# Peptides against a protein of PDB entry 6J07: the designs that were tried, part 26

Target 1, 107 residues: chain A of PDB entry 6J07
Amino acid sequence: GQRGWFCGSVSQDLRQFWVAEGGTISDPRAADFLFSCDASHPDTLRIYQSLDYIEDNATVFHAYYLSAVANAKIKNSVALGHFILPPACLQKEIRRKIGSFIWEQDQ

## One batch from the design tools (peptide; aimed at target 1 S77)

Design b2_p22_2 (made by RFdiffusion4)
Pose (drawn by RFdiffusion4):
Structure b2_p22_2 (pose): chain A 107 residues (1-107), chain P 22 residues (1-22)
Amino acid sequence: as target 1 above (107 residues)
Amino acid sequence: EEEQGEEAIEEALEKIEEEEEE
């Protein structure tokens, strides 16, 4: 049983794969998986500003997680943590902090 | 299986990075 919803900015291919394969597939408003290919001004904001996100009851994953699984053997591997999709207002700093050298670590 | 999973992750992430650059 895997319920999941997709923001408007998600390739139909990814939705089709979600429908085709997985646990029992359903796609309601709340669901169990929260997928998006965007975090700027799409329906995804409705997740980031929900009380569930604030209370650690919602994590948005990039929908390309489904693309990674489709190009994996079946469903094995492809850990979710690699596809955490944070709010865009954070992404600029997340990338810099990760990509910076050890003699920099600016903060 | 692990190698193919890692490659698939790298490729999806690379696509995401390229889209962000655009």

Design b2_p22_2_s1 (made by RFdiffusion4, then SolubleMPNN; from b2_p22_2, 11 letters changed)
Fold by OpenDDE base, seed 2:
Structure b2_p22_2_s1 (fold): chain B 107 residues (1-107), chain A 22 residues (1-22)
Amino acid sequence: as target 1 above (107 residues)
Amino acid sequence: SEAEAQRAIEEALAKYEEELAA
């Protein structure tokens, strides 16, 4: 399925794009995809602290993925895996290893 | 590569989850 949950940090435009592409919006537990633009937003923090996330049954993605898909000439060329949004405490280490996140590069 | 980046993130997340579970 294509059920998505959205943090309050995600714009209505991106949410509407998700729906326009055939997605639906649901609560986090029912969602197939979790989108956020802010790892420190209370909505996202609740996800990170949830049992589903701790048990590796949930992954948070940066909603910029949807923007990238919308702007891509070939929609399938955008790799979802590159948009994993980890907790803030891990981001520095990740940047050290692989560089800045893609959503940071386009700012 | 994107594959390497994804593996690095997954590894970091695994460590994070392990620390939370401890």
Scores: peptide ipSAE 0.046, ipTM 0.613, DockQ to the pose 0.041
OpenDDE base, seeds 1, 3, 4, 5: peptide ipSAE 0.033, 0.032, 0.040, 0.032; ipTM 0.607, 0.603, 0.607, 0.607

Design b2_p22_2_s2 (made by RFdiffusion4, then SolubleMPNN; from b2_p22_2, 11 letters changed)
Fold by OpenDDE base, seed 5:
Structure b2_p22_2_s2 (fold): chain B 107 residues (1-107), chain A 22 residues (1-22)
Amino acid sequence: as target 1 above (107 residues)
Amino acid sequence: SEAEAERAIAEALAKVEEELKK
């Protein structure tokens, strides 16, 4: 399925793109995909604190993925896995060892 | 495709976990 939940930090344009591509919008428990643009947003924090997330049954993705897909010329050229959005408490260490997140890189 | 995305997710998660263990 293509059911998605969106943090309040995600623009209406990206939500509309999701729907235009065949997706539906649902609450977090019913969603197949969770999108956010801010790991510190209250909506996203509630996801990180949920049992589904704590038990590793949920993953939050940065909504910039949808923007990248919208602008891509080649189908499947954008890897969803590069857009995993971890809690803020983990980001500093991840950046130190792997590098800056793709949504933080300059064009 | 969704299958390709799932593989990319698995690879990304594995990379993150490996780097965090160092």
Scores: peptide ipSAE 0.028, ipTM 0.545, DockQ to the pose 0.057
OpenDDE base, seeds 1, 2, 3, 4: peptide ipSAE 0.028, 0.028, 0.027, 0.032; ipTM 0.545, 0.546, 0.537, 0.543; seed 4 fails the geometry check

Design b2_p22_2_s3 (made by RFdiffusion4, then SolubleMPNN; from b2_p22_2, 11 letters changed)
Fold by OpenDDE base, seed 3:
Structure b2_p22_2_s3 (fold): chain B 107 residues (1-107), chain A 22 residues (1-22)
Amino acid sequence: as target 1 above (107 residues)
Amino acid sequence: DEAVAEQAIKEALAKYEERLKE
């Protein structure tokens, strides 16, 4: 399914796009997709600290994915996996391997 | 390359999650 949770850091426009594309909005426990624009936002931090996340049963994605999808010229050309939003404490290590995240490049 | 980035992120997260369980 396409049940999504949204951090308060995500704009209303992106949330509306999700719904317009057939998604529904739910609480984090029921959501299939967790979207955030800020790994340091209190809403997102609560996700990272949850048992579901610690037990690898949850993944947080940067909501910029939705913007990329909205602006994509080719269907399915945007890879969700590239928009995984890691906790802030891991981002420096990851950047050493992959460089800047996509959302950092385009902002 | 998006595939490479995805793999790197997933690997880092896996290691992080294991650390949290220690």
Scores: peptide ipSAE 0.293, ipTM 0.803, DockQ to the pose 0.042
OpenDDE base, seeds 1, 2, 4, 5: peptide ipSAE 0.272, 0.293, 0.286, 0.288; ipTM 0.794, 0.803, 0.801, 0.799

Design b2_p22_2_s4 (made by RFdiffusion4, then SolubleMPNN; from b2_p22_2, 10 letters changed)
Fold by OpenDDE base, seed 3:
Structure b2_p22_2_s4 (fold): chain B 107 residues (1-107), chain A 22 residues (1-22)
Amino acid sequence: as target 1 above (107 residues)
Amino acid sequence: DKEVAEKAIKEALEKYEEKLKE
């Protein structure tokens, strides 16, 4: 399915795009995809603290993925895996080893 | 497509784990 949960940090425009593309919005437990724009937002922190996430049964993605899809010239050219949003406590180390995240590169 | 996405996720996670071990 295409059920998505959205952190409060995600704009209404991106949520509307998700629905326009055939997605539905659900609670985190029922969602197939979890979207956030802020790893430090309380909504996202609750996900990171959940048993599903701790047991590696959930992944949070940066909602900028949806913006990238909306603006993509080639269908299916945007890789969801590039938009994994890890907890803030891990991001500094990840940037050190791999580089800046895609959603940060235009800053 | 979820299958394509999951494959990308696995590859990305593998990349992260590899780099974090170094």
Scores: peptide ipSAE 0.033, ipTM 0.580, DockQ to the pose 0.055
OpenDDE base, seeds 1, 2, 4, 5: peptide ipSAE 0.031, 0.033, 0.031, 0.030; ipTM 0.575, 0.574, 0.572, 0.559

Design b2_p22_3 (made by RFdiffusion4)
Pose (drawn by RFdiffusion4):
Structure b2_p22_3 (pose): chain A 107 residues (1-107), chain P 22 residues (1-22)
Amino acid sequence: as target 1 above (107 residues)
Amino acid sequence: EETEEEEEEAAIEFAETENEME
């Protein structure tokens, strides 16, 4: 049983794969998986500003997780943690902090 | 559009790497 919803800014291909394969597939408003290909001004904001996100009851994953699984053998591997989709307001700094050298570590 | 293509290609390359590791 894997319920999941997709923001408006998600390729139909990815939705189709979600419908085709996985646990028992359903796509309600709340659901169990929260997928998006955007974090700027799409329906996804409604997750980031929900009390569930604040209370650690919601994590948004990039919908390309489904693309990675589709190009994996079946469903194995492809850990979720690699597809955590943080709010866009954070992304600029997240990339810099990760990509910076050890002699920099600016903060 | 280009950024989306790059992100999709990165997800495919990641899945191929996971296959090689298995």

Design b2_p22_3_s1 (made by RFdiffusion4, then SolubleMPNN; from b2_p22_3, 13 letters changed)
Fold by OpenDDE base, seed 3:
Structure b2_p22_3_s1 (fold): chain B 107 residues (1-107), chain A 22 residues (1-22)
Amino acid sequence: as target 1 above (107 residues)
Amino acid sequence: SAAEEERRKAAEEYAEELRKLE
């Protein structure tokens, strides 16, 4: 299935694109994919604090992935792994080592 | 499932980048 959960930080346009591509929207426990645009948003923080996430059974992706897919010229050219959204407390160290996140590079 | 496979592939792609943290 293609069930997605969306943080309140994600625009309605991206949610609509998800549905237009055959996805459905569900609660985080039932979702196959978790999308957020803000690691500090209360909705996303609740995910990071959940037992599923703490036990490494959940992954949060930045919703900019959907924008990248929508604008991609080549199918399957967008790597979902480049859009994993870690908790804010880890992001500074990650940026220091591997550079800015892909969703931060266009602004 | 297809979703599980996609998440697995994503995790592998992410792990490649995180190796730079070592």
Scores: peptide ipSAE 0.381, ipTM 0.838, DockQ to the pose 0.037
OpenDDE base, seeds 1, 2, 4, 5: peptide ipSAE 0.381, 0.379, 0.381, 0.375; ipTM 0.837, 0.838, 0.837, 0.836

Design b2_p22_3_s2 (made by RFdiffusion4, then SolubleMPNN; from b2_p22_3, 15 letters changed)
Fold by OpenDDE base, seed 3:
Structure b2_p22_3_s2 (fold): chain B 107 residues (1-107), chain A 22 residues (1-22)
Amino acid sequence: as target 1 above (107 residues)
Amino acid sequence: KAKEKEILEKAKEYAEELRKKA
């Protein structure tokens, strides 16, 4: 199954899309995928501060991935790896190495 | 830089798992 956790920054529409595509919503500890729209949101910060994340056993993705999937209508045509949402302290360095984030281009 | 590499690698793994579980 596809269990997902959602930060409070994620719209209900994107959550509904996740469920419509066969996903379920769970707490972050049980979730396979963690979605957020704001690396500075308290919910997301708690993830970054968790042992699971610190020990590299968790990854946060920008929920804009779901919007991109919805628009493409083909899940595999959208690379999930392009939607990694790292802590704010790492984003500047990642932008230098990889480039601007996809979700920033549309904001 | 090590953290960046770890994040990218983890994301790739999750992406593959997502495809398998879909």
Scores: peptide ipSAE 0.053, ipTM 0.592, DockQ to the pose 0.050
OpenDDE base, seeds 1, 2, 4, 5: peptide ipSAE 0.033, 0.040, 0.037, 0.037; ipTM 0.561, 0.570, 0.566, 0.568

Design b2_p22_3_s3 (made by RFdiffusion4, then SolubleMPNN; from b2_p22_3, 14 letters changed)
Fold by OpenDDE base, seed 5:
Structure b2_p22_3_s3 (fold): chain B 107 residues (1-107), chain A 22 residues (1-22)
Amino acid sequence: as target 1 above (107 residues)
Amino acid sequence: SEEEEKLLEEAKKLAEELIKKE
């Protein structure tokens, strides 16, 4: 399915794009995809604290993924895995292993 | 999480492959 939950940190434009592409918006428990633009936002923090997330049944993605998809000239050229948004406590180590996050890079 | 780790590894692998192709 293509049910998405959105943190309050995500703009209306990106939410509208999701819907325009055939997605629906749901609560976190029912969502197939969780989008956020801020790992420190209270909405996102609640996800990280949820049992679903702790038990590895949920993944948070940076909503910039949707912007990248919108701007992509080749469909399916944007890899969702590049946009995993982990808790702040893990980001330093992740940057060491795979480099800076895409949403942190200058455009 | 395990899921995040898996996706990160996949992303890393894909990125490396893309660099090689360019």
Scores: peptide ipSAE 0.031, ipTM 0.557, DockQ to the pose 0.060
OpenDDE base, seeds 1, 2, 3, 4: peptide ipSAE 0.031, 0.032, 0.031, 0.031; ipTM 0.548, 0.554, 0.550, 0.552; seed 2 fails the geometry check

Design b2_p22_3_s4 (made by RFdiffusion4, then SolubleMPNN; from b2_p22_3, 15 letters changed)
Fold by OpenDDE base, seed 1:
Structure b2_p22_3_s4 (fold): chain B 107 residues (1-107), chain A 22 residues (1-22)
Amino acid sequence: as target 1 above (107 residues)
Amino acid sequence: KEEEEKIKKEAEEYAKELLAKE
């Protein structure tokens, strides 16, 4: 199965969608995917400080990915890689190289 | 930046894994 962790910043609707698609909700340590809507949220900050993240064994994704998938007309048309949610200290440089984040464009 | 490249690589791997499971 697909195990996911959700920051408190993520709506219940997106969590329910994850489960409806066959996913399960777990703690960060057991999760395969980590979702957040706010890089500055305390829950997300704890992830960035975790050993798994520091050792490059975990990545946080913006939960807007799930919304995009839910609304996609073509299966697999939404690239998870476009939804990486890096710590604030890295966002400026990444935004420069890759461009504005999708969730920022949608605002 | 090295950290940036690591994050991107991990994201790509996760993306492939997620798509394979769907």
Scores: peptide ipSAE 0.034, ipTM 0.591, DockQ to the pose 0.052
OpenDDE base, seeds 2, 3, 4, 5: peptide ipSAE 0.032, 0.031, 0.033, 0.030; ipTM 0.588, 0.573, 0.584, 0.584; seed 4 fails the geometry check

Design b2_p22_4 (made by RFdiffusion4)
Pose (drawn by RFdiffusion4):
Structure b2_p22_4 (pose): chain A 107 residues (1-107), chain P 22 residues (1-22)
Amino acid sequence: as target 1 above (107 residues)
Amino acid sequence: SETEEYYEELAEEEAEKAKEEE
């Protein structure tokens, strides 16, 4: 049983794969999986500003997680943690902090 | 976008890694 919803800015291909394969597939408003290909000004904001996100009851995953699984053998591997989709206001700094050298570590 | 391209490349890398593990 895997319920999941997609923001408006998600390729139909990814939605189709979600419908085709997985646990028992359903796609309600709340659901169990929160997928998006965007974090700027799409429906996804409704997750980031929900009390569930604040209270650690919601994590948004990039919908390309489904693309990675579709190009994996079946469903194995492809850990979720690699597709955490943080708010866009954070992304600029997340990338720099990760990509910076050890002699930099600016903060 | 840059973020979308990043996740697209990451999806390909993770798929190749999962094939190697199998």

Design b2_p22_4_s1 (made by RFdiffusion4, then SolubleMPNN; from b2_p22_4, 11 letters changed)
Fold by OpenDDE base, seed 1:
Structure b2_p22_4_s1 (fold): chain B 107 residues (1-107), chain A 22 residues (1-22)
Amino acid sequence: as target 1 above (107 residues)
Amino acid sequence: SELEEYFKELAKKLAEEALKKA
């Protein structure tokens, strides 16, 4: 199965989509996937500060991935790797050099 | 890890862009 944790910044619609697609919702420690829509949200910050993340045993993805999958209707057509959500401090540097992330381009 | 690979790809992209602008 696929267990997912969701930051409070993620809408109920995306959570429901995850469940509808066969996923379950769990705490961060048990989750296979960690989803967030805000790297600065307290929930996400706690992930970044966790030992699992520091030891590179956890990856946070932007929940917009789920929206992209829903719109594409083909899960494998959307590259999960493009949706890795780094801490805000790294995002600033990335945007300064290469511009907006994929989840920001439609805004 | 996925994060490590992500930043490797990011570094590659940055290098390519730098080359284009040089």
Scores: peptide ipSAE 0.060, ipTM 0.567, DockQ to the pose 0.035
OpenDDE base, seeds 2, 3, 4, 5: peptide ipSAE 0.034, 0.029, 0.031, 0.040; ipTM 0.575, 0.571, 0.562, 0.573

Design b2_p22_4_s2 (made by RFdiffusion4, then SolubleMPNN; from b2_p22_4, 10 letters changed)
Fold by OpenDDE base, seed 4:
Structure b2_p22_4_s2 (fold): chain B 107 residues (1-107), chain A 22 residues (1-22)
Amino acid sequence: as target 1 above (107 residues)
Amino acid sequence: SELEEYFKQLAKELAEEAKKKA
């Protein structure tokens, strides 16, 4: 299923796109996908602090993924894994080793 | 780097797992 939770940092347009594509909106515990645009947003921080996340049963994705999908000429050209949104405490190190995140590159 | 390779692999694996939830 396509049950999604959205941080308050995610625009209504992206939420609407999710629903238009057949997704539903749910609370984080019931959600299959967790979307955020801000790792420092209180909503997202609560996810990172949750048992589900700590136990590696949850992954937060940057909602820019939805925008990329919406604009992609080839749907399968957008890799969800490239949009994993890690906690802020890890982002600096990841950028140092891997490079800027995809949502930052398109910014 | 090996770290880059690790993250790329991890991202792919997580992506596949996420798709299974859909």
Scores: peptide ipSAE 0.035, ipTM 0.540, DockQ to the pose 0.052
OpenDDE base, seeds 1, 2, 3, 5: peptide ipSAE 0.033, 0.032, 0.031, 0.031; ipTM 0.533, 0.531, 0.527, 0.524; seed 3 fails the geometry check

Design b2_p22_4_s3 (made by RFdiffusion4, then SolubleMPNN; from b2_p22_4, 11 letters changed)
Fold by OpenDDE base, seed 5:
Structure b2_p22_4_s3 (fold): chain B 107 residues (1-107), chain A 22 residues (1-22)
Amino acid sequence: as target 1 above (107 residues)
Amino acid sequence: SELEEFFKEKAKELAEEAKKKA
């Protein structure tokens, strides 16, 4: 599905792009995709604290993915999986294993 | 749209792949 939830940290422009591409906006429980630009934003923190997330039934993505898609020549060349946004407490360890996040490099 | 088609086919697969790497 194309139901998306957006943290308050995500711009209206990116939300509008999502809708323009056929997506709908929903509450986090109904959403297929969760987007945020800030792992420390209260909206995102509530997601990380939710049972769905703790049980690994939800994934938060950095909304920069949508910006990357909007600017790509081939939209499906941008891999959503590269934009997983983990809680701040895990980011340092992930960087040690994988390296800097894509949104940190491209911005 | 191209984006919509990508989500239908590849989005969840790539998400799971990334989780394994992290």
Scores: peptide ipSAE 0.050, ipTM 0.582, DockQ to the pose 0.042
OpenDDE base, seeds 1, 2, 3, 4: peptide ipSAE 0.029, 0.029, 0.027, 0.033; ipTM 0.502, 0.494, 0.564, 0.507

Design b2_p22_4_s4 (made by RFdiffusion4, then SolubleMPNN; from b2_p22_4, 10 letters changed)
Fold by OpenDDE base, seed 5:
Structure b2_p22_4_s4 (fold): chain B 107 residues (1-107), chain A 22 residues (1-22)
Amino acid sequence: as target 1 above (107 residues)
Amino acid sequence: SELEEYFKKLAEELAKEALEKA
């Protein structure tokens, strides 16, 4: 069982998928995985401001990862590392280097 | 920098997952 925290920006459907796949939902401090759909959401901002995050003990992932997993035809074909959601202040520079984020490509 | 840390985390997560899938 994997423990996950979800920003309010994440749909109930994705949360339900997480649970259906064997995950549990916890507070950010206890969670192994932090999911968000909006780096500017107050919930996510609190994560970026937390000691755990500042000390590099936490990583925020875009919840679109769960959608990608759900839609994948090949098990384990989706790489979680491609879904790291950085603070908004870094996103422009990141896009300059690697292009649009994977969660922005299917809009 | 924060930017460098982001790319480091990306690489670490990819490596971690690769090991778990092996």
Scores: peptide ipSAE 0.509, ipTM 0.863, DockQ to the pose 0.059
OpenDDE base, seeds 1, 2, 3, 4: peptide ipSAE 0.503, 0.504, 0.501, 0.507; ipTM 0.862, 0.861, 0.861, 0.863

Design b2_p22_5 (made by RFdiffusion4)
Pose (drawn by RFdiffusion4):
Structure b2_p22_5 (pose): chain A 107 residues (1-107), chain P 22 residues (1-22)
Amino acid sequence: as target 1 above (107 residues)
Amino acid sequence: EEEELGEEAIEEALEKIEEEEE
C-alpha cells in the first residue's frame, strides 16, 4: 500500500510509472509519498507550509526518484534519502555548503 | 550488480535534476 500525490510540475511519465508499479498504488490529496519536480511556486508549497512539514510528518521527494527506480533493476536499491527535495529558498545554500572545500566551510 | 545499477540510476537522475536547475 503506497499512496502518493504529485504536484502539477511533474512529468506525466513519472506519474504513469507510479501508477504502473509499486505497492498498491493510489494518489490522494494526503497520501504516503509526496513527489514533485519543483519547489519554487508549485502546489508543493502547500506541503512546505503545512503543519505536517513543520512537525516532521511530511518530506517532499523529487519525483525523479521514480525515474531512478524505473532505470534500476526493479525496486531494489535507490534509497529515498538521495531525492529529498528541500524548499528552494534553501537549495542555493545547501549546494554551496556541500560543494565547498574543507578549507572554506563558510557559515 | 543490483547495487551498481541502483547507484548508476541515482547518479543519472541527479545529473538530470542538476541540469534542469541550471

Design b2_p22_5_s1 (made by RFdiffusion4, then SolubleMPNN; from b2_p22_5, 11 letters changed)
Fold by OpenDDE base, seed 1:
Structure b2_p22_5_s1 (fold): chain B 107 residues (1-107), chain A 22 residues (1-22)
Amino acid sequence: as target 1 above (107 residues)
Amino acid sequence: SDKKIAEEAIKEALKKYEEELK
């Protein structure tokens, strides 16, 4: 499925790209994918507090993924897994073990 | 952390869906 929820931190351009590529926009409960540009945004924090997330049935992705896809020159060159957006409390440890996030490198 | 491990597992599970987003 291609149902997506978007944090208020995500630009309208990225939302429009999602729809243009065949996606639909839904509330978090119905969404297949959750996108955010800010782990500290209240919308995203509510996701992290939800049962679906706590029970590991959902994950949040940084919406920069969509920008990367939109600008990709090579098919399949963008990996969704590189854009997992964890809660702030986990980010430091993840950076230490996995490396800096892609969206941070480009900013 | 447990959540980090879970995120990695989710990442692997979602690989098959990446083409739908591209």
Scores: peptide ipSAE 0.041, ipTM 0.563, DockQ to the pose 0.036
OpenDDE base, seeds 2, 3, 4, 5: peptide ipSAE 0.037, 0.037, 0.033, 0.038; ipTM 0.516, 0.511, 0.546, 0.511

Design b2_p22_5_s2 (made by RFdiffusion4, then SolubleMPNN; from b2_p22_5, 12 letters changed)
Fold by OpenDDE base, seed 4:
Structure b2_p22_5_s2 (fold): chain B 107 residues (1-107), chain A 22 residues (1-22)
Amino acid sequence: as target 1 above (107 residues)
Amino acid sequence: DDEKIAQEAIEKALAEYEEKLE
């Protein structure tokens, strides 16, 4: 399904796009997808601190994915995997290995 | 090390959601 949770850092426009595309909004426990625009936002930090996340049963994605999909000429050309939003403590090492995140390049 | 952990985390995350992306 397309149940999504949204951090408070995500704009209403992106949330509305999610719903317009057939998604629903739910609490983190019921969500299939977790979206955030800020790894340091308290809402997102609560996810990172949750047992589900620690046990690798949850992944947070940067909500810029939705913006990319909205602006894409072909929707399926946007890969969700490129929008994984890791905790701030891991981002430095990840950037060293894979380069700057997509949301940092386009914003 | 942290670099290995980060890489592993990304790989695991991609694997976890691969089915959802199909």
Scores: peptide ipSAE 0.041, ipTM 0.550, DockQ to the pose 0.030
OpenDDE base, seeds 1, 2, 3, 5: peptide ipSAE 0.040, 0.022, 0.023, 0.021; ipTM 0.553, 0.493, 0.501, 0.495

Design b2_p22_5_s3 (made by RFdiffusion4, then SolubleMPNN; from b2_p22_5, 12 letters changed)
Fold by OpenDDE base, seed 2:
Structure b2_p22_5_s3 (fold): chain B 107 residues (1-107), chain A 22 residues (1-22)
Amino acid sequence: as target 1 above (107 residues)
Amino acid sequence: DDEERAKEAIKAALEQYLKELE
């Protein structure tokens, strides 16, 4: 299914796009997808500290994925895997390995 | 494939992080 949870850092526009594309909004435990725009936001930090996350049963994605999908000429060209949002403490090391995150490149 | 490589790198980093939390 397409049940999504959204951090408070995610705009209402992106949430509305999710629903317009057939998604529903749910609490983190019921969600298939977790979206955030800020790894340091308290809502997102609570996810990283949850049992589901520490047991590797949850993944947080940057909500910019939805914007990319909305603007893509080829809708299936946007890879969700590129939008995995790791905890802030890991991001520096990850950037050394894969370069800047997609949501940072368009700035 | 760059996309797959990036995904795997992030996934590996997360797995290592989660292991350290245990």
Scores: peptide ipSAE 0.178, ipTM 0.730, DockQ to the pose 0.043
OpenDDE base, seeds 1, 3, 4, 5: peptide ipSAE 0.156, 0.166, 0.169, 0.159; ipTM 0.714, 0.717, 0.721, 0.713

Design b2_p22_5_s4 (made by RFdiffusion4, then SolubleMPNN; from b2_p22_5, 13 letters changed)
Fold by OpenDDE base, seed 4:
Structure b2_p22_5_s4 (fold): chain B 107 residues (1-107), chain A 22 residues (1-22)
Amino acid sequence: as target 1 above (107 residues)
Amino acid sequence: SDEEKAKQAIEKALAELEEKLK
């Protein structure tokens, strides 16, 4: 499916792009994809604190993925896996070991 | 499908992340 949940930190333009590409918008429990632009936003924090996330049944992605897809000549050239948005408490360690996140590089 | 490709990319990225975080 292509059901997506969006944090309040995500712009309306990105939400509209998701719908234009055939996606639907749903609550977090029904969503196949969870999008956020801010790991510290209250909406996203509630996801991180949810049982589904704690039990590793949910993944949050940075909504910049949608912008990257929109700007790409080849849609499949953008890998969703590179846009995993972890909790803020883990980001420092991740940057140390893997490097800066893509959305930070193009910011 | 595009969805399956995305899932594979996610799984690979997660596995790599978990390995590096050990």
Scores: peptide ipSAE 0.036, ipTM 0.523, DockQ to the pose 0.057
OpenDDE base, seeds 1, 2, 3, 5: peptide ipSAE 0.031, 0.033, 0.029, 0.033; ipTM 0.524, 0.519, 0.494, 0.495; seed 1 fails the geometry check

Design b2_p22_6 (made by RFdiffusion4; failed a check: a repeat of another design)
Pose (drawn by RFdiffusion4):
Structure b2_p22_6 (pose): chain A 107 residues (1-107), chain P 22 residues (1-22)
Amino acid sequence: as target 1 above (107 residues)
Amino acid sequence: EEEELGEEAIEEALEKIEEEEE
């Protein structure tokens, strides 16, 4: 049983794969998986500003997680943590902090 | 072999995300 919803800015291909394969597939408003290919001004904001996100009851994953699984053997591997999709207002700093050298670590 | 294929799929998906963000 895997319920999941997709923001408007998600390739139909990814939705089709979600429908085709996985646990029992359903796609309601709340659901169990929260997928998006965007975090700027799409329906995804409705997750980031929900009390569930504030209370650690919602994590948005990039929908390309489904693309990674589709290009994996079946469903194995492809850990979710790699596809955490944080709010766009954070992404600029997340990338710099990760990509910076050890002699920099600016903060 | 399954782990290698999973890692490669992940790398490709992430590279695509980075390109789209650019």

